# Peptides against a protein of PDB entry 5TUV: the designs that were tried, part 70

Target 1, 107 residues: chain A of PDB entry 5TUV
Amino acid sequence: KEVIDRLRYLKAEIEDLELKERELDQQKLWLQQSIKNVMDDSINNRFSYVTHEDICNCFNGDTLLAIQAPSGTQLEVPIPEMGQNGQKKYQINLKSHSGPIHVLLIN
Target 2, 107 residues: chain B of PDB entry 5TUV
Amino acid sequence: AQECQNLEVERQRRLERIKQKQSQLQELILQQIAFKNLVQRNRHAEQQASRPPPPNSVIHLPFIIVNTSKKTVIDCSISNDKFEYLFNFDNTFEIHDDIEVLKRMGM

## One batch from the design tools (peptide; made by RFdiffusion4, then SolubleMPNN)

Design b2_p15_5_s2 (from b2_p15_5, 8 letters changed)
Fold by OpenDDE base, seed 3:
Structure b2_p15_5_s2 (fold): chain B 107 residues (1-107), chain C 107 residues (1-107), chain A 15 residues (1-15)
Amino acid sequence: as target 1 above (107 residues)
Amino acid sequence: as target 2 above (107 residues)
Amino acid sequence: SITIVNPDKIRIIIS
């Protein structure tokens, strides 16, 4: 009946949507690889930097730390917990596996 | 009837996921463009200056920016090999990735 | 770029 026809239609549409989703997934993978190739190029890598001025122009009136770390570096921000003095702790944990981490105070 | 409703819900969920993936794909495209623009800018700048910038004056990708109040006390513990960092803040902070910075720079 | 790998503990991988 009408319900059966609707079911068939919906199932077919869902199948089409699955195909579309897979297509987008493939496009994402392709683009990610493209970006990686561009960034890993020796010439591009040589010029892949920003200046202190660039950073200062992006942010106002705060203390700015720039943390440069190699790809794959792990960054963890634990959920704030109460310290011994009753104050919440705010932390950043960094763990690199492929190179040293460099920190710059911008302002 | 109930099965029809369930499939309609699933269809809608898939449509939303597809929309999200399309947006993510567009973001990746913008990231690639921004990076290429950054490289081009820096190459041109160095050509005009006839020298590279001082090594400690630039921040190489990938990086993050930590933004906090000027009143925030920051303590940092570093491993000997500089592969591990522990930052302690007495107040809240914000983290921004290099992609966001490039966006703010107008790349 | 940064990828969040653990939303419960705000774990991020720089990429």
Scores: peptide ipSAE 0.118, ipTM 0.874, DockQ to the pose 0.037; fails the geometry check
Fold by OpenDDE base, seed 2:
Structure b2_p15_5_s2 (fold): chain B 107 residues (1-107), chain C 107 residues (1-107), chain A 15 residues (1-15)
Amino acid sequence: as target 1 above (107 residues)
Amino acid sequence: as target 2 above (107 residues)
Amino acid sequence: SITIVNPDKIRIIIS
């Protein structure tokens, strides 16, 4: 009786939650496409940059590298392992397929 | 009943997923806003200066920032076509995407 | 391309 009613309630709620989740998934998809469209706009693309000052204001006291690479560029950071000389290897591997990679040393 | 408990667990799981997706959606919205603000800032700045910034003075999106200690030695191997980069660090480093940078900039 | 501000700490090898 009470258990049956609870089961019915839970099943109905789960169904509603499924609908809500699908709605959110669709919204995410639409928003992602919207962001892409905004960024691909010729005018927006022309002004889609930051300055050295911008970067320096975000970080202090360290060496800063800015790496500009096309979307889809593969970035690999291997797990640090001991090298032949006994030193841990800290690496970044970048591979672009659509354009050249540009690197700037900021400070 | 056991069935009731199972459904309650599922309900809670779905609620948490929905919450996570809502948060992710909000982040995407903020990213879009930040990008638009960046574009507006740069357009205004160039209008005031009556010229675009020098090409090597800005970092175009998409990009990443690598920060490491001032003492870190960085070795970089570059392919002839500049499509492949291998960075070697003698110490740890951090990677930050352009989205995080825009957040830190207050966009 | 790459712009180097502190060449003492960055070594570039072109393969």
Scores: peptide ipSAE 0.068, ipTM 0.869, DockQ to the pose 0.527
Fold by OpenDDE base, seed 1:
Structure b2_p15_5_s2 (fold): chain B 107 residues (1-107), chain C 107 residues (1-107), chain A 15 residues (1-15)
Amino acid sequence: as target 1 above (107 residues)
Amino acid sequence: as target 2 above (107 residues)
Amino acid sequence: SITIVNPDKIRIIIS
């Protein structure tokens, strides 16, 4: 009796959790679409930037590059390997398909 | 008993997934709030200055920040496809996305 | 915003 009751309880709880998970999945989709709509708004897009001061306040003591690229730009950071000259290769590869990439030296 | 144990494992798995999804939703909400705050800040700042910032003084979203030592030599090359960029560093570097930058800015 | 590709080969070396 106890085992049967426990089984029924667990099955009912799992069903409730399944409903909750589907609810969260739906909420995520709606929120993602909301964010996209907000960022794609012409007025918001006009003001969607940070300044050199903003970046400098976030980081200190090093060289900072700001790389602006269109959404969907692909970024690759290969595992450092020895090059032909015996030096490790530290690289960033960027591939854009929709627009130019802009690079700024902050400091 | 074994069936109960199997269902308990399944229940725990679902609980963990739900927890992860809740955390992901929270992050998305924070991202949206940060973006809205950024837009509002910039809009207010431009109103006070009565002009937009110079084009080369701001970094438009989306972007990434590359942080490296001041001693690091950085080379940039553009492939035949002008949308492809290759950055070479003679030492290690850090990459930070715009979301992290907004967090550090306190948006 | 930027899509990271080739996840199996991505390694960020932090200074």
Scores: peptide ipSAE 0.059, ipTM 0.870, DockQ to the pose 0.041
Fold by OpenDDE base, seed 4:
Structure b2_p15_5_s2 (fold): chain B 107 residues (1-107), chain C 107 residues (1-107), chain A 15 residues (1-15)
Amino acid sequence: as target 1 above (107 residues)
Amino acid sequence: as target 2 above (107 residues)
Amino acid sequence: SITIVNPDKIRIIIS
């Protein structure tokens, strides 16, 4: 019967898709670990930087702040609220747990 | 049959999820490639210059970029140990992570 | 990129 055949086909396909999804999950985990290892390498770490020129070439016409912070640093942007003068408060809160934060004004 | 229809819906759901995971995996691959290219660029540049760049001229990963209008007034409060930062803006701003910057750099 | 325009709280861990 056509319906039965379709059901069999769909079930088989879903099973194959499930296997594919698990494969992708494993690949993701592997790649994430690989990235971590590459970034943690002492030589790579030494050369893991961008220049002011690099940043300026990426953005135009605005004030740019570069915030260098250790991995794990928490960044929080609270909901803007009205200030005393009726102006909304736009804020960024940074908290590091492993080292100091460095801020540069690019332009 | 209703069962067939249900399985078709499930199949489509799984296909979409797999597509998303494939996209995420590709993104991670590109991130790793971008980082490696950055390191290679910097290593080559320093070899040619026979010296590292000035400390204040580079931004080490990980970092974020905050951009806002040139008219925006920015106030910053810093803790004694520089582990906590509070930024106040009188207008809206944008935040960009280092991954996006590397993409814009063409890495 | 994250545009801070809407009144939403955003929390990010830098990694």
Scores: peptide ipSAE 0.125, ipTM 0.874, DockQ to the pose 0.040

Design b2_p15_5_s3 (from b2_p15_5, 8 letters changed)
Fold by OpenDDE base, seed 1:
Structure b2_p15_5_s3 (fold): chain B 107 residues (1-107), chain C 107 residues (1-107), chain A 15 residues (1-15)
Amino acid sequence: as target 1 above (107 residues)
Amino acid sequence: as target 2 above (107 residues)
Amino acid sequence: SITIYNPENIRLTIS
C-alpha cells in the first residue's frame, strides 16, 4: 500500500536526520572547544583587544562605557522599578568571581 | 494514516532544528574568524609601531559596551576589590557585547 | 564569556 511505502520512507529519512543532527552537535562542541583554545592561547590573548577608535567608529552620538570583565562575569539588568523618588531605576549589576572589573569612558 | 502524519510532523521538527543548529554553527565560525582577524590586525599594528599600545588605551576581551544619551546621569558603586559594580542610570541605555563590536568593525 | 541576565533574554536595550 502507498501508506506503507510512505511510512518506510519517512522512517528512513528521520533516521538520516538523526545522524545529521548528531553530526552538527559534535561539530558545535568541537568548534566551541577550538574557540576556547584559540582565545586562551598566550599570544592570541596578548593581542585580543580593541581600541578607543574602534569603539568610536562603531557608535556615535552617545556616552560610551567600555566594561572589561573576566570570563564568567555575571551581568544582570533588572526590570526597571520605581525608585524612592518616583523615578524608574535603570541598573546594571556586575559580579565577577575570577578577577577585577575595569571600566573605561570612551566618549 | 495518522501514523504517517505524526512522522511528517516529526520530520519537519527535526528539519527546523537542523536548520537552527546549522545557523548557530555558522555564527561560531564567523566569531572565530573575526577574533583571528582582530589578533592579526593588532599584531601587525604593534609591529609597525614597534611598541605595544599604552595601558588604558585599549579594551581587552571579553568586554561589553554600554551606550546612553550624553544627558544621562550615570552613578557607579564599586566594591573594594572591584569584583562588583552597580551602575545607576536616570535614563535608558543599550548594551552591546564584544562579538557585536567585532561584527561592526568588519572583522 | 559574560553571562547576561536580561528579563527579556532577547534585547540588550533597556527602555
Scores: peptide ipSAE 0.096, ipTM 0.875, DockQ to the pose 0.041
Fold by OpenDDE base, seed 5:
Structure b2_p15_5_s3 (fold): chain B 107 residues (1-107), chain C 107 residues (1-107), chain A 15 residues (1-15)
Amino acid sequence: as target 1 above (107 residues)
Amino acid sequence: as target 2 above (107 residues)
Amino acid sequence: SITIYNPENIRLTIS
């Protein structure tokens, strides 16, 4: 009886959790759409930028590259492997499909 | 019973997923707030200056920041249309998305 | 952030 009761309880709880998870999934979708709408707004888009100073204030003592690329741009970083010269390869591969990529050296 | 144990494992799995999704939802909310604050800041700044910033002084969203040592040698090959970039580094680097930058900016 | 040197390939989409 205890096992049967426990099974029934667990099944009921899992059902409730499924409902909660679906609710969260729906909220996420709506929020993502909201963010997209806000960012795509003409006025917001006009002011959707950071300055060189902003970037410099966030990082210190390093070489900083700012890469502005259209949404949907693919970024790949392969696992570092030993090159022909005996040095590990550290690489970034970028591929855009909707527009040019712009790179700025910040410092 | 084995079935009871299986359901308990499943329950715990779902609880963890829900927790993760709640955290992700909170992050999205913060992202939207940060973006709105960024736009507001820039609008106010341009109003005070009575001019937009110079075109080459700002980085438009979306973007990423690549951070590496000042001693790192960076080689970059670019496609003719600037749709594809291949970066080679002789040392390690870090990548930061615009979301993290906005966080560091205190937006 | 993504620190480069990890045991897995990284593939991201900028959005």
Scores: peptide ipSAE 0.195, ipTM 0.880, DockQ to the pose 0.037; fails the geometry check
Fold by OpenDDE base, seed 2:
Structure b2_p15_5_s3 (fold): chain B 107 residues (1-107), chain C 107 residues (1-107), chain A 15 residues (1-15)
Amino acid sequence: as target 1 above (107 residues)
Amino acid sequence: as target 2 above (107 residues)
Amino acid sequence: SITIYNPENIRLTIS
């Protein structure tokens, strides 16, 4: 009796949660599109940059590489495995398909 | 009773997913705000300076920051078209995306 | 292209 009522309640609640989840999925999609539109705007794109000072203020005491690459650039960081010389390989592989990659060494 | 328990588990799972998606949406909103603030800052700065920054003095989005020790030796192999990069480090490094940088900048 | 401020720890190879 009570179990039956609980089951009915739970099923109804789950349906409501499904609706909520779909709503959130839709919101995420539109928000992502909105961000893309904002970033692709010609004026916004013109001013979409940070300075060396900005980067230096965010990090201290290290060597900093700024790698500017087009959207869609593939970045691969292999697991640091032993190389042929017995030393771990720490590496980054970058492959762009839409434009050149620009690298700046900061500090 | 067992069916009730199964549905309760499912309900909880869905609730957690919804919570995660809500958090993700909030993050996206913050990203958009940060970007808009960045653009506004740069526009204002260039207006005050009455000129754009030198092209090699800024890092255009999208970008990543590689952070490593001052002692780390970095080898870089670059393709002729600048579309492919291979970085080799003799020690560990950290990678930070532009989103995190904007956060650290307080945008 | 690349801008290097501290080149002592950077080695570049252009293929």
Scores: peptide ipSAE 0.106, ipTM 0.872, DockQ to the pose 0.535
Fold by OpenDDE base, seed 4:
Structure b2_p15_5_s3 (fold): chain B 107 residues (1-107), chain C 107 residues (1-107), chain A 15 residues (1-15)
Amino acid sequence: as target 1 above (107 residues)
Amino acid sequence: as target 2 above (107 residues)
Amino acid sequence: SITIYNPENIRLTIS
Protein backbone atom coordinates (compact mmCIF):
# COMPACT_ATOMS: atom_id res chain seq x y z
CA LYS B 1 0.00 0.00 0.00
CA GLU B 2 2.78 2.37 0.90
CA VAL B 3 4.70 1.60 -2.29
CA ILE B 4 1.59 1.91 -4.42
CA ASP B 5 0.72 5.24 -2.86
CA ARG B 6 4.25 6.51 -3.39
CA LEU B 7 4.18 5.44 -7.03
CA ARG B 8 0.90 7.24 -7.60
CA TYR B 9 2.22 10.35 -5.92
CA LEU B 10 5.41 10.39 -7.96
CA LYS B 11 3.61 9.81 -11.23
CA ALA B 12 1.19 12.62 -10.50
CA GLU B 13 4.03 14.96 -9.58
CA ILE B 14 5.97 14.11 -12.73
CA GLU B 15 2.89 14.87 -14.78
CA ASP B 16 2.60 18.26 -13.11
CA LEU B 17 6.28 18.91 -13.76
CA GLU B 18 5.81 18.09 -17.43
CA LEU B 19 3.08 20.71 -17.63
CA LYS B 20 5.27 23.22 -15.84
CA GLU B 21 8.17 22.60 -18.20
CA ARG B 22 5.97 23.10 -21.25
CA GLU B 23 4.68 26.31 -19.74
CA LEU B 24 8.22 27.58 -19.26
CA ASP B 25 9.13 26.63 -22.82
CA GLN B 26 6.22 28.64 -24.13
CA GLN B 27 7.05 31.60 -21.91
CA LYS B 28 10.64 31.56 -23.15
CA LEU B 29 9.50 31.55 -26.75
CA TRP B 30 7.18 34.48 -26.22
CA LEU B 31 9.75 36.45 -24.27
CA GLN B 32 12.39 35.92 -26.95
CA GLN B 33 9.99 37.23 -29.55
CA SER B 34 9.12 40.16 -27.32
CA ILE B 35 12.78 41.07 -26.90
CA LYS B 36 13.30 40.90 -30.64
CA ASN B 37 10.32 43.15 -31.27
CA VAL B 38 11.51 45.68 -28.70
CA MET B 39 15.01 45.80 -30.13
CA ASP B 40 13.75 46.10 -33.70
CA ASP B 41 11.50 49.03 -32.87
CA SER B 42 12.65 52.11 -34.75
CA ILE B 43 12.71 54.39 -31.72
CA ASN B 44 14.43 51.84 -29.50
CA ASN B 45 16.96 51.11 -32.22
CA ARG B 46 17.83 54.80 -32.43
CA PHE B 47 18.73 54.85 -28.74
CA SER B 48 20.26 51.39 -28.43
CA TYR B 49 23.85 52.42 -27.71
CA VAL B 50 26.43 52.76 -24.97
CA THR B 51 29.08 55.45 -24.61
CA HIS B 52 32.84 55.30 -24.27
CA GLU B 53 32.37 56.33 -20.67
CA ASP B 54 30.03 53.41 -20.09
CA ILE B 55 32.63 50.97 -21.36
CA CYS B 56 35.48 52.57 -19.44
CA ASN B 57 33.45 52.31 -16.25
CA CYS B 58 32.99 48.59 -16.83
CA PHE B 59 36.65 47.73 -17.49
CA ASN B 60 39.96 48.93 -16.08
CA GLY B 61 43.55 49.22 -17.21
CA ASP B 62 43.52 47.34 -20.50
CA THR B 63 43.20 47.83 -24.22
CA LEU B 64 39.52 47.77 -25.10
CA LEU B 65 38.16 47.16 -28.57
CA ALA B 66 34.50 47.82 -29.17
CA ILE B 67 33.28 45.87 -32.16
CA GLN B 68 29.85 46.80 -33.41
CA ALA B 69 28.52 44.22 -35.83
CA PRO B 70 25.08 43.54 -37.28
CA SER B 71 22.89 40.86 -35.82
CA GLY B 72 23.81 37.47 -37.17
CA THR B 73 27.49 38.25 -37.51
CA GLN B 74 29.53 35.11 -37.03
CA LEU B 75 32.31 35.17 -34.47
CA GLU B 76 35.01 32.52 -34.39
CA VAL B 77 37.85 32.11 -31.93
CA PRO B 78 40.09 29.30 -33.15
CA ILE B 79 41.97 27.13 -30.72
CA PRO B 80 45.40 28.69 -30.27
CA GLU B 81 48.07 26.91 -32.25
CA MET B 82 51.80 27.35 -32.53
CA GLY B 83 53.03 29.87 -35.07
CA GLN B 84 56.19 29.93 -37.15
CA ASN B 85 58.11 31.76 -34.45
CA GLY B 86 56.96 29.42 -31.73
CA GLN B 87 54.29 31.83 -30.55
CA LYS B 88 50.70 30.78 -30.04
CA LYS B 89 48.20 32.32 -32.40
CA TYR B 90 45.32 34.12 -30.77
CA GLN B 91 42.66 35.11 -33.27
CA ILE B 92 39.18 36.47 -33.68
CA ASN B 93 37.40 35.95 -36.98
CA LEU B 94 34.30 37.97 -37.76
CA LYS B 95 32.01 37.52 -40.72
CA SER B 96 28.99 39.72 -41.27
CA HIS B 97 26.31 39.02 -43.84
CA SER B 98 24.03 42.01 -43.43
CA GLY B 99 26.29 45.02 -43.05
CA PRO B 100 29.71 46.43 -42.29
CA ILE B 101 31.51 45.98 -39.00
CA HIS B 102 32.67 49.01 -37.03
CA VAL B 103 35.61 48.96 -34.62
CA LEU B 104 36.48 51.49 -31.93
CA LEU B 105 39.57 51.51 -29.76
CA ILE B 106 38.75 52.71 -26.26
CA ASN B 107 41.45 53.93 -23.85
CA ALA C 1 10.82 -0.22 -4.72
CA GLN C 2 13.04 -0.04 -7.77
CA GLU C 3 10.27 1.63 -9.73
CA CYS C 4 9.93 4.24 -7.00
CA GLN C 5 13.65 4.92 -7.17
CA ASN C 6 13.51 5.29 -10.94
CA LEU C 7 10.64 7.75 -10.71
CA GLU C 8 12.40 9.72 -8.00
CA VAL C 9 15.45 10.03 -10.25
CA GLU C 10 13.21 11.16 -13.09
CA ARG C 11 11.47 13.65 -10.82
CA GLN C 12 14.77 15.11 -9.73
CA ARG C 13 15.96 15.37 -13.33
CA ARG C 14 12.83 17.26 -14.31
CA LEU C 15 13.10 19.53 -11.29
CA GLU C 16 16.64 20.45 -12.29
CA ARG C 17 15.60 21.18 -15.87
CA ILE C 18 12.75 23.34 -14.63
CA LYS C 19 15.13 25.19 -12.34
CA GLN C 20 17.49 25.83 -15.26
CA LYS C 21 14.66 27.02 -17.47
CA GLN C 22 13.38 29.31 -14.74
CA SER C 23 16.85 30.79 -14.43
CA GLN C 24 17.13 31.28 -18.19
CA LEU C 25 13.72 32.92 -18.27
CA GLN C 26 14.72 35.27 -15.48
CA GLU C 27 17.88 36.14 -17.39
CA LEU C 28 15.85 37.03 -20.47
CA ILE C 29 13.55 39.20 -18.39
CA LEU C 30 16.54 41.04 -16.98
CA GLN C 31 17.97 41.50 -20.47
CA GLN C 32 14.77 43.09 -21.68
CA ILE C 33 14.58 45.35 -18.65
CA ALA C 34 18.21 46.36 -19.05
CA PHE C 35 17.68 47.23 -22.70
CA LYS C 36 14.58 49.28 -21.96
CA ASN C 37 16.43 51.12 -19.21
CA LEU C 38 19.29 51.85 -21.59
CA VAL C 39 16.95 53.28 -24.19
CA GLN C 40 15.18 55.37 -21.58
CA ARG C 41 18.48 56.71 -20.26
CA ASN C 42 19.69 57.68 -23.71
CA ARG C 43 16.41 59.28 -24.70
CA HIS C 44 16.43 61.36 -21.56
CA ALA C 45 20.07 62.32 -21.98
CA GLU C 46 19.60 63.44 -25.57
CA GLN C 47 16.49 65.37 -24.60
CA GLN C 48 18.42 67.20 -21.90
CA ALA C 49 21.31 67.93 -24.25
CA SER C 50 18.94 68.83 -27.08
CA ARG C 51 21.17 66.91 -29.49
CA PRO C 52 22.34 63.40 -30.26
CA PRO C 53 25.82 62.30 -29.25
CA PRO C 54 28.63 62.46 -31.79
CA PRO C 55 28.60 59.39 -34.05
CA ASN C 56 32.01 58.11 -32.99
CA SER C 57 31.35 58.60 -29.29
CA VAL C 58 28.83 55.79 -28.99
CA ILE C 59 28.71 52.07 -29.67
CA HIS C 60 25.49 50.78 -31.14
CA LEU C 61 24.06 47.42 -30.18
CA PRO C 62 24.76 44.66 -30.87
CA PHE C 63 28.45 44.76 -30.03
CA ILE C 64 31.23 42.91 -28.28
CA ILE C 65 34.09 44.16 -26.16
CA VAL C 66 37.56 42.68 -26.55
CA ASN C 67 39.79 43.21 -23.54
CA THR C 68 43.53 42.58 -23.65
CA SER C 69 46.75 43.82 -22.08
CA LYS C 70 48.18 47.19 -23.04
CA LYS C 71 51.25 45.29 -24.20
CA THR C 72 49.31 43.08 -26.58
CA VAL C 73 49.98 43.73 -30.25
CA ILE C 74 46.83 43.59 -32.32
CA ASP C 75 46.81 43.09 -36.07
CA CYS C 76 43.55 43.62 -37.90
CA SER C 77 42.87 42.56 -41.47
CA ILE C 78 39.72 43.94 -43.04
CA SER C 79 37.99 42.88 -46.23
CA ASN C 80 37.31 45.52 -48.84
CA ASP C 81 33.59 45.51 -48.06
CA LYS C 82 34.27 45.56 -44.29
CA PHE C 83 32.13 42.46 -43.84
CA GLU C 84 35.03 40.28 -42.73
CA TYR C 85 37.55 41.01 -39.99
CA LEU C 86 40.55 39.01 -38.84
CA PHE C 87 42.17 39.99 -35.56
CA ASN C 88 45.54 38.60 -34.54
CA PHE C 89 46.78 38.96 -30.99
CA ASP C 90 50.20 38.07 -29.65
CA ASN C 91 48.66 37.33 -26.27
CA THR C 92 45.42 36.24 -24.64
CA PHE C 93 42.26 38.31 -24.69
CA GLU C 94 38.77 38.34 -23.21
CA ILE C 95 35.47 38.78 -25.01
CA HIS C 96 32.41 40.30 -23.38
CA ASP C 97 29.00 40.61 -24.99
CA ASP C 98 26.72 43.61 -24.77
CA ILE C 99 24.47 41.84 -22.28
CA GLU C 100 27.31 41.57 -19.79
CA VAL C 101 28.21 45.21 -20.37
CA LEU C 102 24.65 46.29 -19.61
CA LYS C 103 24.79 44.26 -16.42
CA ARG C 104 28.03 45.91 -15.36
CA MET C 105 26.49 49.28 -16.13
CA GLY C 106 23.70 48.52 -13.69
CA MET C 107 20.96 48.76 -16.28
CA SER A 1 34.96 53.28 -40.28
CA ILE A 2 37.46 52.67 -37.49
CA THR A 3 38.32 54.95 -34.58
CA ILE A 4 41.75 54.42 -33.03
CA TYR A 5 42.94 56.40 -30.02
CA ASN A 6 46.14 54.53 -29.14
CA PRO A 7 47.36 52.87 -32.33
CA GLU A 8 50.87 52.03 -31.12
CA ASN A 9 50.05 48.35 -30.69
CA ILE A 10 47.47 48.07 -33.46
CA ARG A 11 48.16 47.48 -37.13
CA LEU A 12 45.33 47.69 -39.62
CA THR A 13 45.44 46.16 -43.07
CA ILE A 14 42.67 46.58 -45.58
CA SER A 15 42.57 43.76 -48.09
Scores: peptide ipSAE 0.102, ipTM 0.874, DockQ to the pose 0.517

Design b2_p15_5_s4 (from b2_p15_5, 8 letters changed)
Fold by OpenDDE base, seed 2:
Structure b2_p15_5_s4 (fold): chain B 107 residues (1-107), chain C 107 residues (1-107), chain A 15 residues (1-15)
Amino acid sequence: as target 1 above (107 residues)
Amino acid sequence: as target 2 above (107 residues)
Amino acid sequence: SIHIYNPDRIRLIIS
């Protein structure tokens, strides 16, 4: 039957798609590791920075904080909720485990 | 048949996931390219200046940018070892990662 | 360390 043929076709295609998805997953992992290796290179690491000018050119009309934190630093932004005084809490919590956090007020 | 319909739904689901993963890979590639361009730019700039930038004039990766109104008051609590930060804002803010900054820089 | 350019808007508490 046509239905049987369609079923067989769909099952075969799904198997092919599964293989493709696994391939993409592996490629992602490889690329992520590649990026890490590039960034960890001593020469690249030495030059892995942006300037105040760079930041200012990306944003305008606001106050900008630059927070330099080591990889793996925990960043928590709680959902704004009413505080004890009736004010909504706009908060950022940072917890580093590998080094100090550095903060710059850009403007 | 119902079975055909179920498999077609599954096929479409997998196709969409594959498409998303392909897009994610493209983004990672662009991130790596942007980083390499940043490094190249900085190397060239320092060569031209014949010196590195002052230590406190640059923001080293990884970092985040917090963008808030000029009117926003920021309270910052810092641990003794500077591994933990608590920021309190009296108004809303935006957070941008270094990847987005590099994109905005045109890297 | 931290660099503050507008201390009127930034309150630092070391704890």
Scores: peptide ipSAE 0.046, ipTM 0.869, DockQ to the pose 0.512
Fold by OpenDDE base, seed 3:
Structure b2_p15_5_s4 (fold): chain B 107 residues (1-107), chain C 107 residues (1-107), chain A 15 residues (1-15)
Amino acid sequence: as target 1 above (107 residues)
Amino acid sequence: as target 2 above (107 residues)
Amino acid sequence: SIHIYNPDRIRLIIS
């Protein structure tokens, strides 16, 4: 009896949780669309930038590269593997489909 | 009994996913706020200066920041159309997205 | 393993 009751309870709870998860998924989709709309606005897009100073204030002591790429650009970072010279290969692969990629040296 | 245990595991997994999704929603909200604050800042700054910043002085979203040691040697191969980039580093690097940058900026 | 970051903007793939 107890086992049967527990099973029924658990199944009902899981069903409720599934409903909650779907609700959250829908909210996420809505919010993502909202963000997209805000970013795609012509005025917002015009002012959607940071300065070199902004970046320098966020990071210290290292070489900083800023990579500007259009939305949808693919960035791949392979797992470092040993090269022919015995050194690990640290790589970044970028592929854009919508426009050119621009790289800036910040410091 | 075993079935109860299986359902309890599933329930726990669903609860964790829900928690993660709730956190993700909060992050999206913060991202939107940060972006709006960035736009507002830049609009105000340009109004005060009565001119836009020079094109090469700003980094337009979306972008990423690559951080590496000043001693790191960076080799970059670029396609003719600048749609494809291959970076080779002789040492480790870090990648930071524009969202993280906005957070660090206090937006 | 492949990790994808922000597929709607810059798609970061770490494998």
Scores: peptide ipSAE 0.048, ipTM 0.869, DockQ to the pose 0.036; fails the geometry check
Fold by OpenDDE base, seed 5:
Structure b2_p15_5_s4 (fold): chain B 107 residues (1-107), chain C 107 residues (1-107), chain A 15 residues (1-15)
Amino acid sequence: as target 1 above (107 residues)
Amino acid sequence: as target 2 above (107 residues)
Amino acid sequence: SIHIYNPDRIRLIIS
């Protein structure tokens, strides 16, 4: 009896958790769409930028590359592997599908 | 008994997923707030200056920042249409998205 | 100073 009751209880709880998870999933989708809409707004888009100073203030005196790319641009960072000369390969692959990529040297 | 244990594991798994999703939602909310604050900042700044910033002085969203040592040698291969970029580094690097930059800016 | 990209994020899509 106790085992059966425990099973019933657990199943009911899991069902409630499933509902909660679905609710969160829907909220995520809604919020993502909301963010997109806000960013796509003509006025907001006009002012959606940072300055070189902003970037420099966020990082130390390292070499900084700013890569401007259209939404949906794919960025891949392969696992460093040994090259032909024994040097590890540190790479970034960028692929855009909707427009050109622009690279700026900030520092 | 074994079924009870299986369900308990599943319950815990779902609880953890829910927790993760809640955190993700909070992150999205912060992203939206940060973006709105950025827009407000820029609008106010341009109003005070009575002019937009020079075109080459700003980085429009979306973007990423690549951070590496000043000693790092960077080679870049670019497609003819500038849709594809291949970066080769002789040392390690860090990548930061615009969301993280906004966070560091205190937006 | 050596900077290392987070290995947990090997692929990103700019949104």
Scores: peptide ipSAE 0.074, ipTM 0.872, DockQ to the pose 0.037
Fold by OpenDDE base, seed 4:
Structure b2_p15_5_s4 (fold): chain B 107 residues (1-107), chain C 107 residues (1-107), chain A 15 residues (1-15)
Amino acid sequence: as target 1 above (107 residues)
Amino acid sequence: as target 2 above (107 residues)
Amino acid sequence: SIHIYNPDRIRLIIS
């Protein structure tokens, strides 16, 4: 009796949660498109940059490289493996499809 | 009773997924706000300076930051097609995306 | 740096 009522309640709640999840999925898609539109705007694109000072204020002590690459550029970091001299290889692989990659030494 | 337990597990699973999706959505909102704030900051700064910053003084989005020890030796190789880049490090490194940088900047 | 980047094989798309 109470079990039956609980079952009914749970099923109804799960149905509501399914609707909520779909709503969130749609909102995510909308927001992703919105972000893309904002970033692709010519005026916004003109001002979409940070300075060396900005970067230096965010990080301390180590060597900093800034790698500016076109949207869609693929970045791969392979699992470190032993090299020819027994040294582990630490690598970053970049593949651009739409333009050049620019590298800046910050400090 | 067993069915109730199964549904309660399912309900909890869905609630956790919804919570995760809500968090992801909030992060996207913050990303958009951060980007808009960056654009506004830069527009205002250029208006005050009455000129754009020097080309080599800024890093245009999208970008990544590589952080490594000052002792780390870094080399870069470019593929024949000029769109593939290989960075080799003799020690470990960190990678930070532009979103994290904007967060650290307080945007 | 504080945290060492020690990932599995990761492929990221910059956007």
Scores: peptide ipSAE 0.065, ipTM 0.870, DockQ to the pose 0.038

